# Designs tried in a protein design run: peptides against a protein of PDB entry 6J54. Part 87

Target 1, 223 residues: chain A of PDB entry 6J54
Amino acid sequence: NENLFASFIAPTMMGLPIVTLIIMFPSLLFPTPKRLINNRTISIQQWLIQLTSKQMMAIHNQKGQTWSLMLMSLIMFIGSTNILGLLPHSFTPTTQLSMNLGMAIPLWSATVFTGFRYKTKTSLAHFLPQGTPALLIPMLVIIETISLFIQPVALAVRLTANITAGHLLIHLIGGATLALLNINTMTAFITFTILILLTILEFAVALIQAYVFTLLVSLYLHD
Target 2, 42 residues: chain B of PDB entry 6J54
Amino acid sequence: QFQFTGIKKYFNSYTLTGRMNCVLATYGGIALLVLYFKLRSK

## One batch from the design tools (peptide; made by RFdiffusion4, then SolubleMPNN)

Design b2_p9_6_s1 (from b2_p9_6, 7 letters changed)
Fold by OpenDDE base, seed 5:
Formats: structure tokens, sequence, C-alpha cells
Structure b2_p9_6_s1 (fold): chain B 223 residues (1-223), chain C 42 residues (1-42), chain A 9 residues (1-9)
């Protein structure tokens, strides 16, 4: 069981935290363009960022579109770290709940406070759904208030649980395939096929979770 | 679009202002209840 | 609407 969770321990070298370098590494994969006509790889990256930016900001007004840079940097960061985490024996910072809470709580609080500052009436009215029967108003307002405070926790736990569960499954199925190589070759081949299909699924999950995390932050900003 | 009279003008679940007032009234009521129990315990 | 978005997973 200790070997199962060994990949989730924060790595250190000579007592220095290498985690900071791991977090900074994905930034090297996205260089800033300096030419009018860029390389094919950079052009594809820019096209993808522009496409996702237009899709994400479609629900926002001009004032809300000022958050585009931050939201796009967030999705690129989470997406790249999740994909790099699928490399063999790699450490993914997004498997740590502390990191995800460190992103979720400030972003959530910023969206809530900006809503109360610029759209006070709409933000306060959001605690009561439109058309609710009068007798249910007090209880529903309480439930909606509790729901608001659960949002940052759900945002962080969703990302942590999905990425961590994927890593655990890959490790368990991978261990089972190695153990079955000497016992039954046909069964080992079946488990290996499942492992390949699972890894492909986890690549998709890694990108989807990055998108969902960023999308929910943007939706909270819209109120 | 929605025309209400009397108390329903200020406390309704259909207009933006009415919903806001209902939320504030609920929070105010809870705050008063908490205050009452705190003062009663002492 | 926010609750529905939260219930995605």
Amino acid sequence: as target 1 above (223 residues)
Amino acid sequence: as target 2 above (42 residues)
Amino acid sequence: AILEALLLL
C-alpha cells in the first residue's frame, strides 16, 4: 500500500523542494511568439488558445472578458500539468488537494466579490430562484447559501479525485499485468489492452477536468 | 412586466428587487434569531 | 443554474 501512494509524495532533492521546478516546467512548452508568421507548432497553439478563448468568453460581457488572459492561462496550466502527469513515474502537482484548494479558493472568492461589487442586486437575488413559492423562500435561501460555500470545495475535490483516481487505476492495472506475465500470458495481454484503453481515457479526462475547472470559475464570474 | 402592489411589491420571488429583499430579510431574521439565543443563554 | 453546473461530477 505504501508503494501505491509513493508516486503522490512530493519529491525533494538535497532537502530543496523540486516541486517548484515541476510546477514551472509546463511554462517552457508554450513559448511566446515573436514573429508575424510563426512555426507550425506555435501557430497551432495560438489557434487553439484563440478558439477556446472565444468559446469560454462568449457568455461574458466586455467587463468580464478582461478575465480572459487569466482563465486561458489557468486552463493551459492545469491541462499541461495533467498531461505531463501521465508520464511514467511522474509527479502531478494537481493530485495534491492543497494545490487545487490554493487555486480554487482565491479564484472563487475573487469571482464572488467582483459579483457583489459590480452586480450587487443580481448577486443577492441569485440566492433565491425565480418563481419560488413564498413558503419555501427561507429554506431555499439557506440551501443556496450553503451551496455557495460548497463550490470551492467541490471545484478542488473534483479535480483532485479525478486525476488521482486515474493514476491509481493505471498503477493497479499496470501492476496486475506485470504479475500475470509469469502466470498466464493470455490474461496478461487482456489486462495490458485494458491498460492502454485506460491511459487513452485518462488523457481525455486530464483535458476535460482542466476545461471544467476553468469553465466553472468563469460561470461563477458570470453569476 | 410584473406588477405587484402592497407587501408583494417589495417581497416577491419574480422581480430582481423583490428577490433581493427576500434574501436580505431571511439573513436578517437568522441574525436576529442567533442574537436572541446568544442573549438568552447569558 | 450554478447547482446544475456543480453537479456535472
Scores: peptide ipSAE 0.347, ipTM 0.872, DockQ to the pose 0.033
Fold by OpenDDE base, seed 1:
Structure b2_p9_6_s1 (fold): chain B 223 residues (1-223), chain C 42 residues (1-42), chain A 9 residues (1-9)
Amino acid sequence: as target 1 above (223 residues)
Amino acid sequence: as target 2 above (42 residues)
Amino acid sequence: AILEALLLL
């Protein structure tokens, strides 16, 4: 059943990793503005970035707003890679758990260490919810500590699972549609309609997952 | 404002300082247990 | 924080 997962294999040409070029490609879609009044396409893009930045950073203080550039770059990277991954016969790096862990672990560690560095008392107090009965304090502190270490794993798995599952469904329904073309044209039309609707849904999911990933990193920073 | 006296002043689940101290005490207790079992095996 | 993260799942 390798054919089902063939689209998730990292592409290589003559032993050279094309994955590096695929990861770098989205950066070309976001050029830096050079003029006071930019082109319409660049202006719209910059406007969208500004709106999402204001919405995401509204929960942060002035010190937390220093992370705005990194968080916005993260959402743009994940969003662009997820959308490009919906192109036919394309490879999506964010379907690889290793890739997502490579982003989640450093970002999570940075947020945790930043919290302990500047807000040590508050960060330590987060291991115990307010109003906990005295007898439950030791157990709840342990559970909260375990929960902290699960955060980077949950962050990576959520993104990986949602994007991968969407790609698998598109592949399966697409394959079924092609197989049914010569068997029953009416059924093939129904499956094709489902494929179109699913593809539209996956565009939304791709953006939502990018937003959720970035938002959760932001929330961990805010604590 | 919470008014606690004695040990409850330093260890409570309502004040920020009290919560922090409870967390540190829990970690300290776990560390002592680990140390006890490590020394027992020797 | 945990509940909020779970709700976003």
Scores: peptide ipSAE 0.348, ipTM 0.876, DockQ to the pose 0.030
Fold by OpenDDE base, seed 2:
Structure b2_p9_6_s1 (fold): chain B 223 residues (1-223), chain C 42 residues (1-42), chain A 9 residues (1-9)
Amino acid sequence: as target 1 above (223 residues)
Amino acid sequence: as target 2 above (42 residues)
Amino acid sequence: AILEALLLL
């Protein structure tokens, strides 16, 4: 079983953590535009960023629009790391719960505190859904308070679990395919086909999880 | 529009202010209970 | 809460 999780161990070289370089690598894939009309690849990238930005920030007021840079950088970072993580023998930082908590907790806390700072009444009222029967108010407020504190954990665990599970499944199916090559070629071919379909799915999952993570942070900011 | 009179004006689950007050009252009640048990244990 | 639950699936 250790072999299954070997790919999730933080890589080090000569005792130095190379994880930092891995985390920084996606930044090189997003060059800053220098021209009004850029290359096709950069233009498409910018277009996608603009579309996603408009979609995500549509629910926010002017004050919430100030978070656009943070949220877009977050989705780009998580998305890029998740996609790069699908490369063979690559280490995906987002498979590490510590990293995801390191992102989730500060962002969540920032959104919550921002809500309490600028929208105190609405934020406090959020603990009680509208139309709650009077007798259920205390219990529901407690439950909603607990739910609030679970949010950063759920945010981090969701991302970690989805990405990690996908990686594990790819490794398992890939390993099975290799093992079946000399046993039953036809079955190996079927398994390989499943692997391809799964890999395509994982590309989608990688982007979806990045989007969901960022969207939820944005949603918490919206209250 | 809900027209509330008396205590329901300040403590209701429909208005923003009412909801806020209910939440604050709940937290206040919990705090008082915790305080009571803390003081009783001493 | 419901949305969060659905996203966990």
Scores: peptide ipSAE 0.340, ipTM 0.877, DockQ to the pose 0.031
Fold by OpenDDE base, seed 3:
Structure b2_p9_6_s1 (fold): chain B 223 residues (1-223), chain C 42 residues (1-42), chain A 9 residues (1-9)
Amino acid sequence: as target 1 above (223 residues)
Amino acid sequence: as target 2 above (42 residues)
Amino acid sequence: AILEALLLL
């Protein structure tokens, strides 16, 4: 049982936490462009950032567009950490609920307070859907209020659960393939095929979860 | 589009102001209930 | 809330 969760333990060397270095490592993969015509890798990165930025910020007003840098940095950070976490013998910080809550709660709070500051009437009115029967208004307002407070928790848990579950599945199926190598070669081949398909899926999930996390933060800012 | 008169002008589920007032009234009512039970327990 | 629920699926 300890072997199942061993990959989720925060790594330390000589009592010093190396988790800080692991979190900082993705920043080295995205250098700032200094040339008018950059390398192919940097050009592709810039192109992807521009495309995602245009899509995500299309809903926002000029004031909301000031958040573009933060949202793009967030998606790049989560996406890169999730992808790096799929490397063998790697530690993924986004599998830690504490880290994801540490991102979700401040960002959610910032969006909610920004909404109340600039659009107080609209933000308060959002607790009541339009056209609700008068008798259901009090209960619906309570439900909507509870829904608001669940948002940061759901945001963090969604990311943590998806990434953690993916890692666990890869580990379990990988362990099953190794165990079946000397028992039944045909079954081992089937499980190995599933493992390959699962790993490909997890690459997609890693990027999707990063996108969904940032999209929801952006959506909370807009509304 | 919506013409409300009387109390419905201020408390409705269609207009922005009406929705806001309904939300505030709901929170106010809950706050008063909590206050009542808190004072009663003393 | 609806969009959030859809993203949960």
Scores: peptide ipSAE 0.333, ipTM 0.878, DockQ to the pose 0.030

Design b2_p9_6_s2 (from b2_p9_6, 6 letters changed)
Fold by OpenDDE base, seed 5:
Structure b2_p9_6_s2 (fold): chain B 223 residues (1-223), chain C 42 residues (1-42), chain A 9 residues (1-9)
Amino acid sequence: as target 1 above (223 residues)
Amino acid sequence: as target 2 above (42 residues)
Amino acid sequence: AIADALLLL
């Protein structure tokens, strides 16, 4: 069963880490505009970025609006890497928990630190929901504190698990389809149809997970 | 708008300041308990 | 509250 996980091994070429180039590749798909009136493809990309930016940043004050560039770059990066990962025989960096933790922990830490620095009273008060009965206050503060520390782990694991599970399922159904071609053609056709539908679903999941990851970081910033 | 008197003025779950003080008191209590057990074992 | 709901996804 080593072949099942072979697609998740970090590729190297001549002993050099090709993963660095794979991570940088999505940046080539989003060129910077040079004209006031750009090409149709670039205009659509900019329009989508503006729409998503307006939706995500609507909850933030003027100080929070400074994070717009970073959050938009994050969603574009994760979304593009996830979509490219659905190509056959491709390596998806976001299937690596280490990479997702490398994004989640610093971003989460930055949002928490920023909250405590500029909104100390509100951030401390967040550990106690409003209207809590007096007897439940100590327990609830402890639970909310534990919940805070689970946030970066949940953020990273959610992204990793969803993308990895999707890839594994595509491989398994694809392998089953090939095995059934010579056994039962009708069953092979059914499994192939399921594979197509699953692939379409995984495209949607890839984008949704990118959005959810970025949205949660944004929500943590808002406190 | 919330009129609390006495200890409830500083420790309540409705006002922002009251909630903050409750959280700080909880953390302070935990810190004291941890300190007590560390000093007791030694 | 919204963050908690999204954590369940």
Scores: peptide ipSAE 0.336, ipTM 0.880, DockQ to the pose 0.032
Fold by OpenDDE base, seed 4:
Structure b2_p9_6_s2 (fold): chain B 223 residues (1-223), chain C 42 residues (1-42), chain A 9 residues (1-9)
Amino acid sequence: as target 1 above (223 residues)
Amino acid sequence: as target 2 above (42 residues)
Amino acid sequence: AIADALLLL
């Protein structure tokens, strides 16, 4: 089973961790614009960022709009790393729970603290839904408090699980396809077709998970 | 829209202030209980 | 409510 999880080991070269370089690599795909009219690639990137920023930040006030740069960089980072991870023999940093916790915990903490600083009454009131029967108030406040602390964990685990599961499925189906090539060609062809469809799905999942991660951080900020 | 009088004015699940007070009261109650058990064990 | 629903996903 070492072969099954070998792709999730942090790569090293001569004992030096190259995972740092892998994490930094997506930054090269998004160069800073230097012209009023840039090339098509940069223009498309900027257009996508603008569209995503407008829809995601529309719920925020002026203070919340300050987070636009961070949230857009976050979605671009997670999205790019997830997509690059689908390349053959690639390492996806977002398959590491430590990586995702490293993003989720600080961002969640920042949103929670920001909420308590600027909207203390609303943030405290959020622990009790409107219209709660009086008898359920203490229990529900406890549940909502627990729910709050689960948020960063759920945020990290969701991303990790979805991306990791996708990679595992691609590996398993790919391995099965290779094994079936000499056993039953017809079944191997079906399995290969499933692999292609799965790969397409994983590209979509990669982008969706990036969006959901960023969106949830944004929603927590709105609180 | 909600007209509450008495204790319900300050502790309700409908108004923002009422909800906040309920949350604070719950946390305060838990803190007091924890404090009570800690002091009791000593 | 939306955040709570997305937490379940």
Scores: peptide ipSAE 0.322, ipTM 0.885, DockQ to the pose 0.032
Fold by OpenDDE base, seed 3:
Structure b2_p9_6_s2 (fold): chain B 223 residues (1-223), chain C 42 residues (1-42), chain A 9 residues (1-9)
Amino acid sequence: as target 1 above (223 residues)
Amino acid sequence: as target 2 above (42 residues)
Amino acid sequence: AIADALLLL
């Protein structure tokens, strides 16, 4: 049924891609501070960013702290896009694997290269856990190397799958609820209740996935 | 204080340098194997 | 190790 996946098609207007505007829209929700004492909304946003930044960057040294701006921007972007995607008739860019790979691969590559540049010995040694029996060393190094290359794929797929699955489930249960309205009102009420609970969960998942994505990027940077 | 002597000094799973060398040796071995099979076909 | 654990989730 094409109707199930219609919400995941990149929207166009008169042949022009609206998706660019959709991606840029969240930026309007986070205005830059202009005053020493800002509006309550901006102050709350700054406070949240500051708290999240302190928490996430606590594991990093001074060099790692330089990534704070990028990581905070990343979590805000993914979080906002995921939440906006839960609006009715909205398009969620993060449901597109291509977009998530476009974020995951460069960020992962940057963290890996940064690690090899500044902590070459430690990064290379990370492929071999301490205390490994000598006979298992070659196999374990291979496994750890494969694990490293799976990281960017796992990041992208996790985000894509979680957001996409949530949207599909909301759509399916919503459709079922509407279909049951004229068949069995009691069952329709039950499915509607489930739909409400699911939507609440998906709001939480939207934020959690943004956090996990950013956190994992941060952890890869720390190595 | 891990006191390793001989080859174990350079190739061990406990010291940072030893672990690094083990990893490099593994990659080197794989590279040589790949090279061998590549050159064998020619 | 934490990253690896989170990869499984």
Scores: peptide ipSAE 0.318, ipTM 0.886, DockQ to the pose 0.032
Fold by OpenDDE base, seed 2:
Structure b2_p9_6_s2 (fold): chain B 223 residues (1-223), chain C 42 residues (1-42), chain A 9 residues (1-9)
Amino acid sequence: as target 1 above (223 residues)
Amino acid sequence: as target 2 above (42 residues)
Amino acid sequence: AIADALLLL
């Protein structure tokens, strides 16, 4: 089974981590605009960023709008890394739980702390849903507290599991197609068709997971 | 909107202040329980 | 509620 997980090993060259370069590579795909009217590709990128920014930040007040740059950079980073990870024999940093926890925990803690700092009453009241029967209050507060601490873990695991599972499926079906090429060409063709459909799905999943990750961070900020 | 009197004015699940007080009371109760078990001998 | 629903995704 080691061959299946070989793509998830952090690449190193001469003991030096290449992962740093892989993480930095998506930044080259988003150049800073210098003209009022940019190239079509840059214009489309800016348009998409503006649309996603307006959509995600619509739920936030003026104080929440300060997070726009961070949240947009986050979605662009995760989205780009996830899409680039679908290239053959590429390493996807977001398949590493350590990386996703490294993003989830600080962002989650920042949203929680900002909530307690500026909206203490609302944040504390959030541990008790409105209309709770009096006898259920202590238990429900405990459950909501536990739920809060599960949020960063769920955020990281969701991203890691979805991206990793997608890669595994592509590798498995891809390996099956190659193995069946000389055994049964018809079955290989069917498997290849499934592979194509799966790869298209994984492109969508890659973007959806980036969006969901960023959206949940945004929602935790709004509470 | 909600008319509460007595203790329900401060501890209710409908008003923001009431919910906050309930949460604080719950945490306070847990803290007191933990403190009780920590400070009790043997 | 939305956050809780998205936690299930």
Scores: peptide ipSAE 0.320, ipTM 0.883, DockQ to the pose 0.032

Design b2_p9_6_s3 (from b2_p9_6, 8 letters changed)
Fold by OpenDDE base, seed 3:
Structure b2_p9_6_s3 (fold): chain B 223 residues (1-223), chain C 42 residues (1-42), chain A 9 residues (1-9)
Amino acid sequence: as target 1 above (223 residues)
Amino acid sequence: as target 2 above (42 residues)
Amino acid sequence: ALLEALLLL
């Protein structure tokens, strides 16, 4: 049982936490462009950032567009950490619920307070859907209030659960393939095929979860 | 589109102001209930 | 809330 969760333990070297270095490592993969015509890798990165920025910020007003840098940095950070976490013998910080809560709660709080600051009437009215029967208003307002407070928890848990579950599945199927190599070669081949398909899926999930996390933060800002 | 008179003008589920007032009234009612039970326990 | 629910799927 210890072997199953061993990859999720925070790594240390001589009692010093190296988690800080692991979190900082993705920053080295995205250097700032200094040339008018950059390398192919940097050009592709800039193109992707521009496309995602245009899509995400299309809903926002000019004031909301000031958040573009933060939202793009967030998706780049989560996306890069999730992809790097799929490397063998790697530690993924986003598998830690504490880290994801540490991102979700402040960002959610910032969006909610920003909404109340600039659009107080609309934000308060959002607790009551339009056209609700008068008798259901008090209960519906309570439900909507509870829904609001669940948002940061759901945001963090969704990311943590998806990434953690993916890592566990890869580990379990990988372990099963190794165990079946000397028992039944045909079954081992089937499980290995599933493992390959699963790893490809997890690459997609890693990017999707980064996008969904950032998108939800953006939506909370807009509404 | 919507013409409300009397109390319905201020408390309705259709207009922005009406929805806001309904939310505030709900929170106010809950706060008063909590206050009542808190004072009663003393 | 609806969009959030859809993203949970």
Scores: peptide ipSAE 0.318, ipTM 0.872, DockQ to the pose 0.030
Fold by OpenDDE base, seed 2:
Structure b2_p9_6_s3 (fold): chain B 223 residues (1-223), chain C 42 residues (1-42), chain A 9 residues (1-9)
Amino acid sequence: as target 1 above (223 residues)
Amino acid sequence: as target 2 above (42 residues)
Amino acid sequence: ALLEALLLL
């Protein structure tokens, strides 16, 4: 079983953590535009960023629009790291719960505190759904309070679990394919086909999880 | 529009202010209970 | 809450 999780160990070289370089690497894939009309690749990238930005920030007021840079950088970072993590023998930082908590907790706390700072009445009222029977008010407020504190954990665990599970599944199916090459070629071919389909799915999952993570942070900001 | 009179005006689950007050009352009640048990244990 | 629950699936 250790071999299954070997790919999730934080890589080090000579005792120095190379994880920092891995985390920083996606930044090189997003060059800053220098021209009004850029290359096709950069233009498409910018177009996608603009579309996602408009979609994500549509629910926010002017004050919430100030978070656009943060949220877009977050989705780009998580998305890029997740996609790069699908490369063979690559280390995906987002498979580490510590990293995801390190992102989730500060962002969640920032959104919650921002809500309480500028929308105190609405934020406090959020603990009680509208139309709650009077007798259920205390219990529901408590439950909603607990739910609030679970949000950062759920945010981090969701991302970690989805990405990690996908990686594990790819490794398992890949390993099975290799093992079956000399045993039953036909079965190996079927397994390989499944692996391809799974890999395509994981690309989608990688982007979806990045989007969901960022969307939920944005949603918490919206209250 | 809900028209509330008396205590329901300030403590209701329909208006924003009412909901806020209910939440604050709940937290206040919990705080008082915790305080009571803390003081009783001493 | 419902959205969060749905996203957990």
Scores: peptide ipSAE 0.328, ipTM 0.870, DockQ to the pose 0.031
Fold by OpenDDE base, seed 1:
Structure b2_p9_6_s3 (fold): chain B 223 residues (1-223), chain C 42 residues (1-42), chain A 9 residues (1-9)
Amino acid sequence: as target 1 above (223 residues)
Amino acid sequence: as target 2 above (42 residues)
Amino acid sequence: ALLEALLLL
């Protein structure tokens, strides 16, 4: 059943990894403004970035707002790659767990270390919720410590699973529609309608997953 | 404001300092247990 | 942890 996962294989040409070019491609879609009054497309893009930045960074203090550039670049990268991955016969790097772990682990570690560096007392206190009965304190501290180490894994798996599952459904239903075209045209039309609705849903999921991934990294920074 | 006296002043689940001390004590206890089993195997 | 669980839904 390699055909189901053929779209998730990293593409190569003559042994050279095209994946590197695919990862770099979204950066071309976000040019830096050069004029005081930019083009309409650039102005809308910059406006959207500003709105999302203000919404996401509203939770953070002035020191936390230093991370705004990195968090916004992260959401733009994940969002753009997820949307581009919905193009027919396209490869999505964010469907690879290795790619998402490569982002999640460093970002998670950076947020945890930053928390311990500047807010050591508060960060240590987060391992024990307020009002915990005295007898449950040791067990709850252990559970909370384990929860901390699961965070980067959960962050990567959530993104990978949601994007991968969406792609699999689109490919399966798309393949079914093509197969049913010569068997039953009416059924093929129904499956095609479902495919369209699913594709619209996946556009929303692609943006939501990018936002959730970035938001959780931001929340770990805020603690 | 919480008014605790004695050991409860330093180890409580309500104050920030008390919670921190409880966490450190838990980690210290685990470290001592690991050390005990390591020395026992030798 | 509760917020993370809610975001999964």
Scores: peptide ipSAE 0.342, ipTM 0.869, DockQ to the pose 0.029
Fold by OpenDDE base, seed 4:
Structure b2_p9_6_s3 (fold): chain B 223 residues (1-223), chain C 42 residues (1-42), chain A 9 residues (1-9)
Amino acid sequence: as target 1 above (223 residues)
Amino acid sequence: as target 2 above (42 residues)
Amino acid sequence: ALLEALLLL
């Protein structure tokens, strides 16, 4: 069904990639504060950023705190793009695996490199869980090494899969609702109710996935 | 908290240094095995 | 690994 995946095609206008503009659009929703007491919208945004920053960065030392700006911008970007993607006929860049890999791989690489650079002993020790039986040490080290390299892939795929699946479900249930309107109005009403509930859930999922993505990057850092 | 003696002092799964040494030893062993098979094939 | 598995929603 070509129509199922039509919403996931990268949009173009006259052959020019409009995806770049779509990616840049969320930045307009978060203007830089210029006053001590800003508008209510900006104040709420700053409050949310402050709360999430305090919560996420509490596990980091001063060196890790330098990543606060990057991590907060990341969660705001992913969260905003995910929410905007739930608008009708909107394109969500985070449904593209390439987009998420483009974020995950560099951030993961940076966290791993930073860890090995500043905390070499701890980073190397993480390949062997504490209390491992002696005979299992070589195998477990190999498994943990493989696990490390799976992290960026899992990070990207998790975000992509959750957001894409939500969009597909909304599309399918919406299509089913329209198809049932002329067949059974009662069933169509039930399907429509499910669609509404699903949409509400997807708003929550959109924010949760943004948070989880950023949180995992933060946890991998843990400088 | 942990009192190890002998080789277990340097290679254990409880202390940070011991875990690090175990990881390095594992990687070193794998590298040597790969090197051995590479040289054997030549 | 366990934490990552639990976050696989």
Scores: peptide ipSAE 0.337, ipTM 0.874, DockQ to the pose 0.031

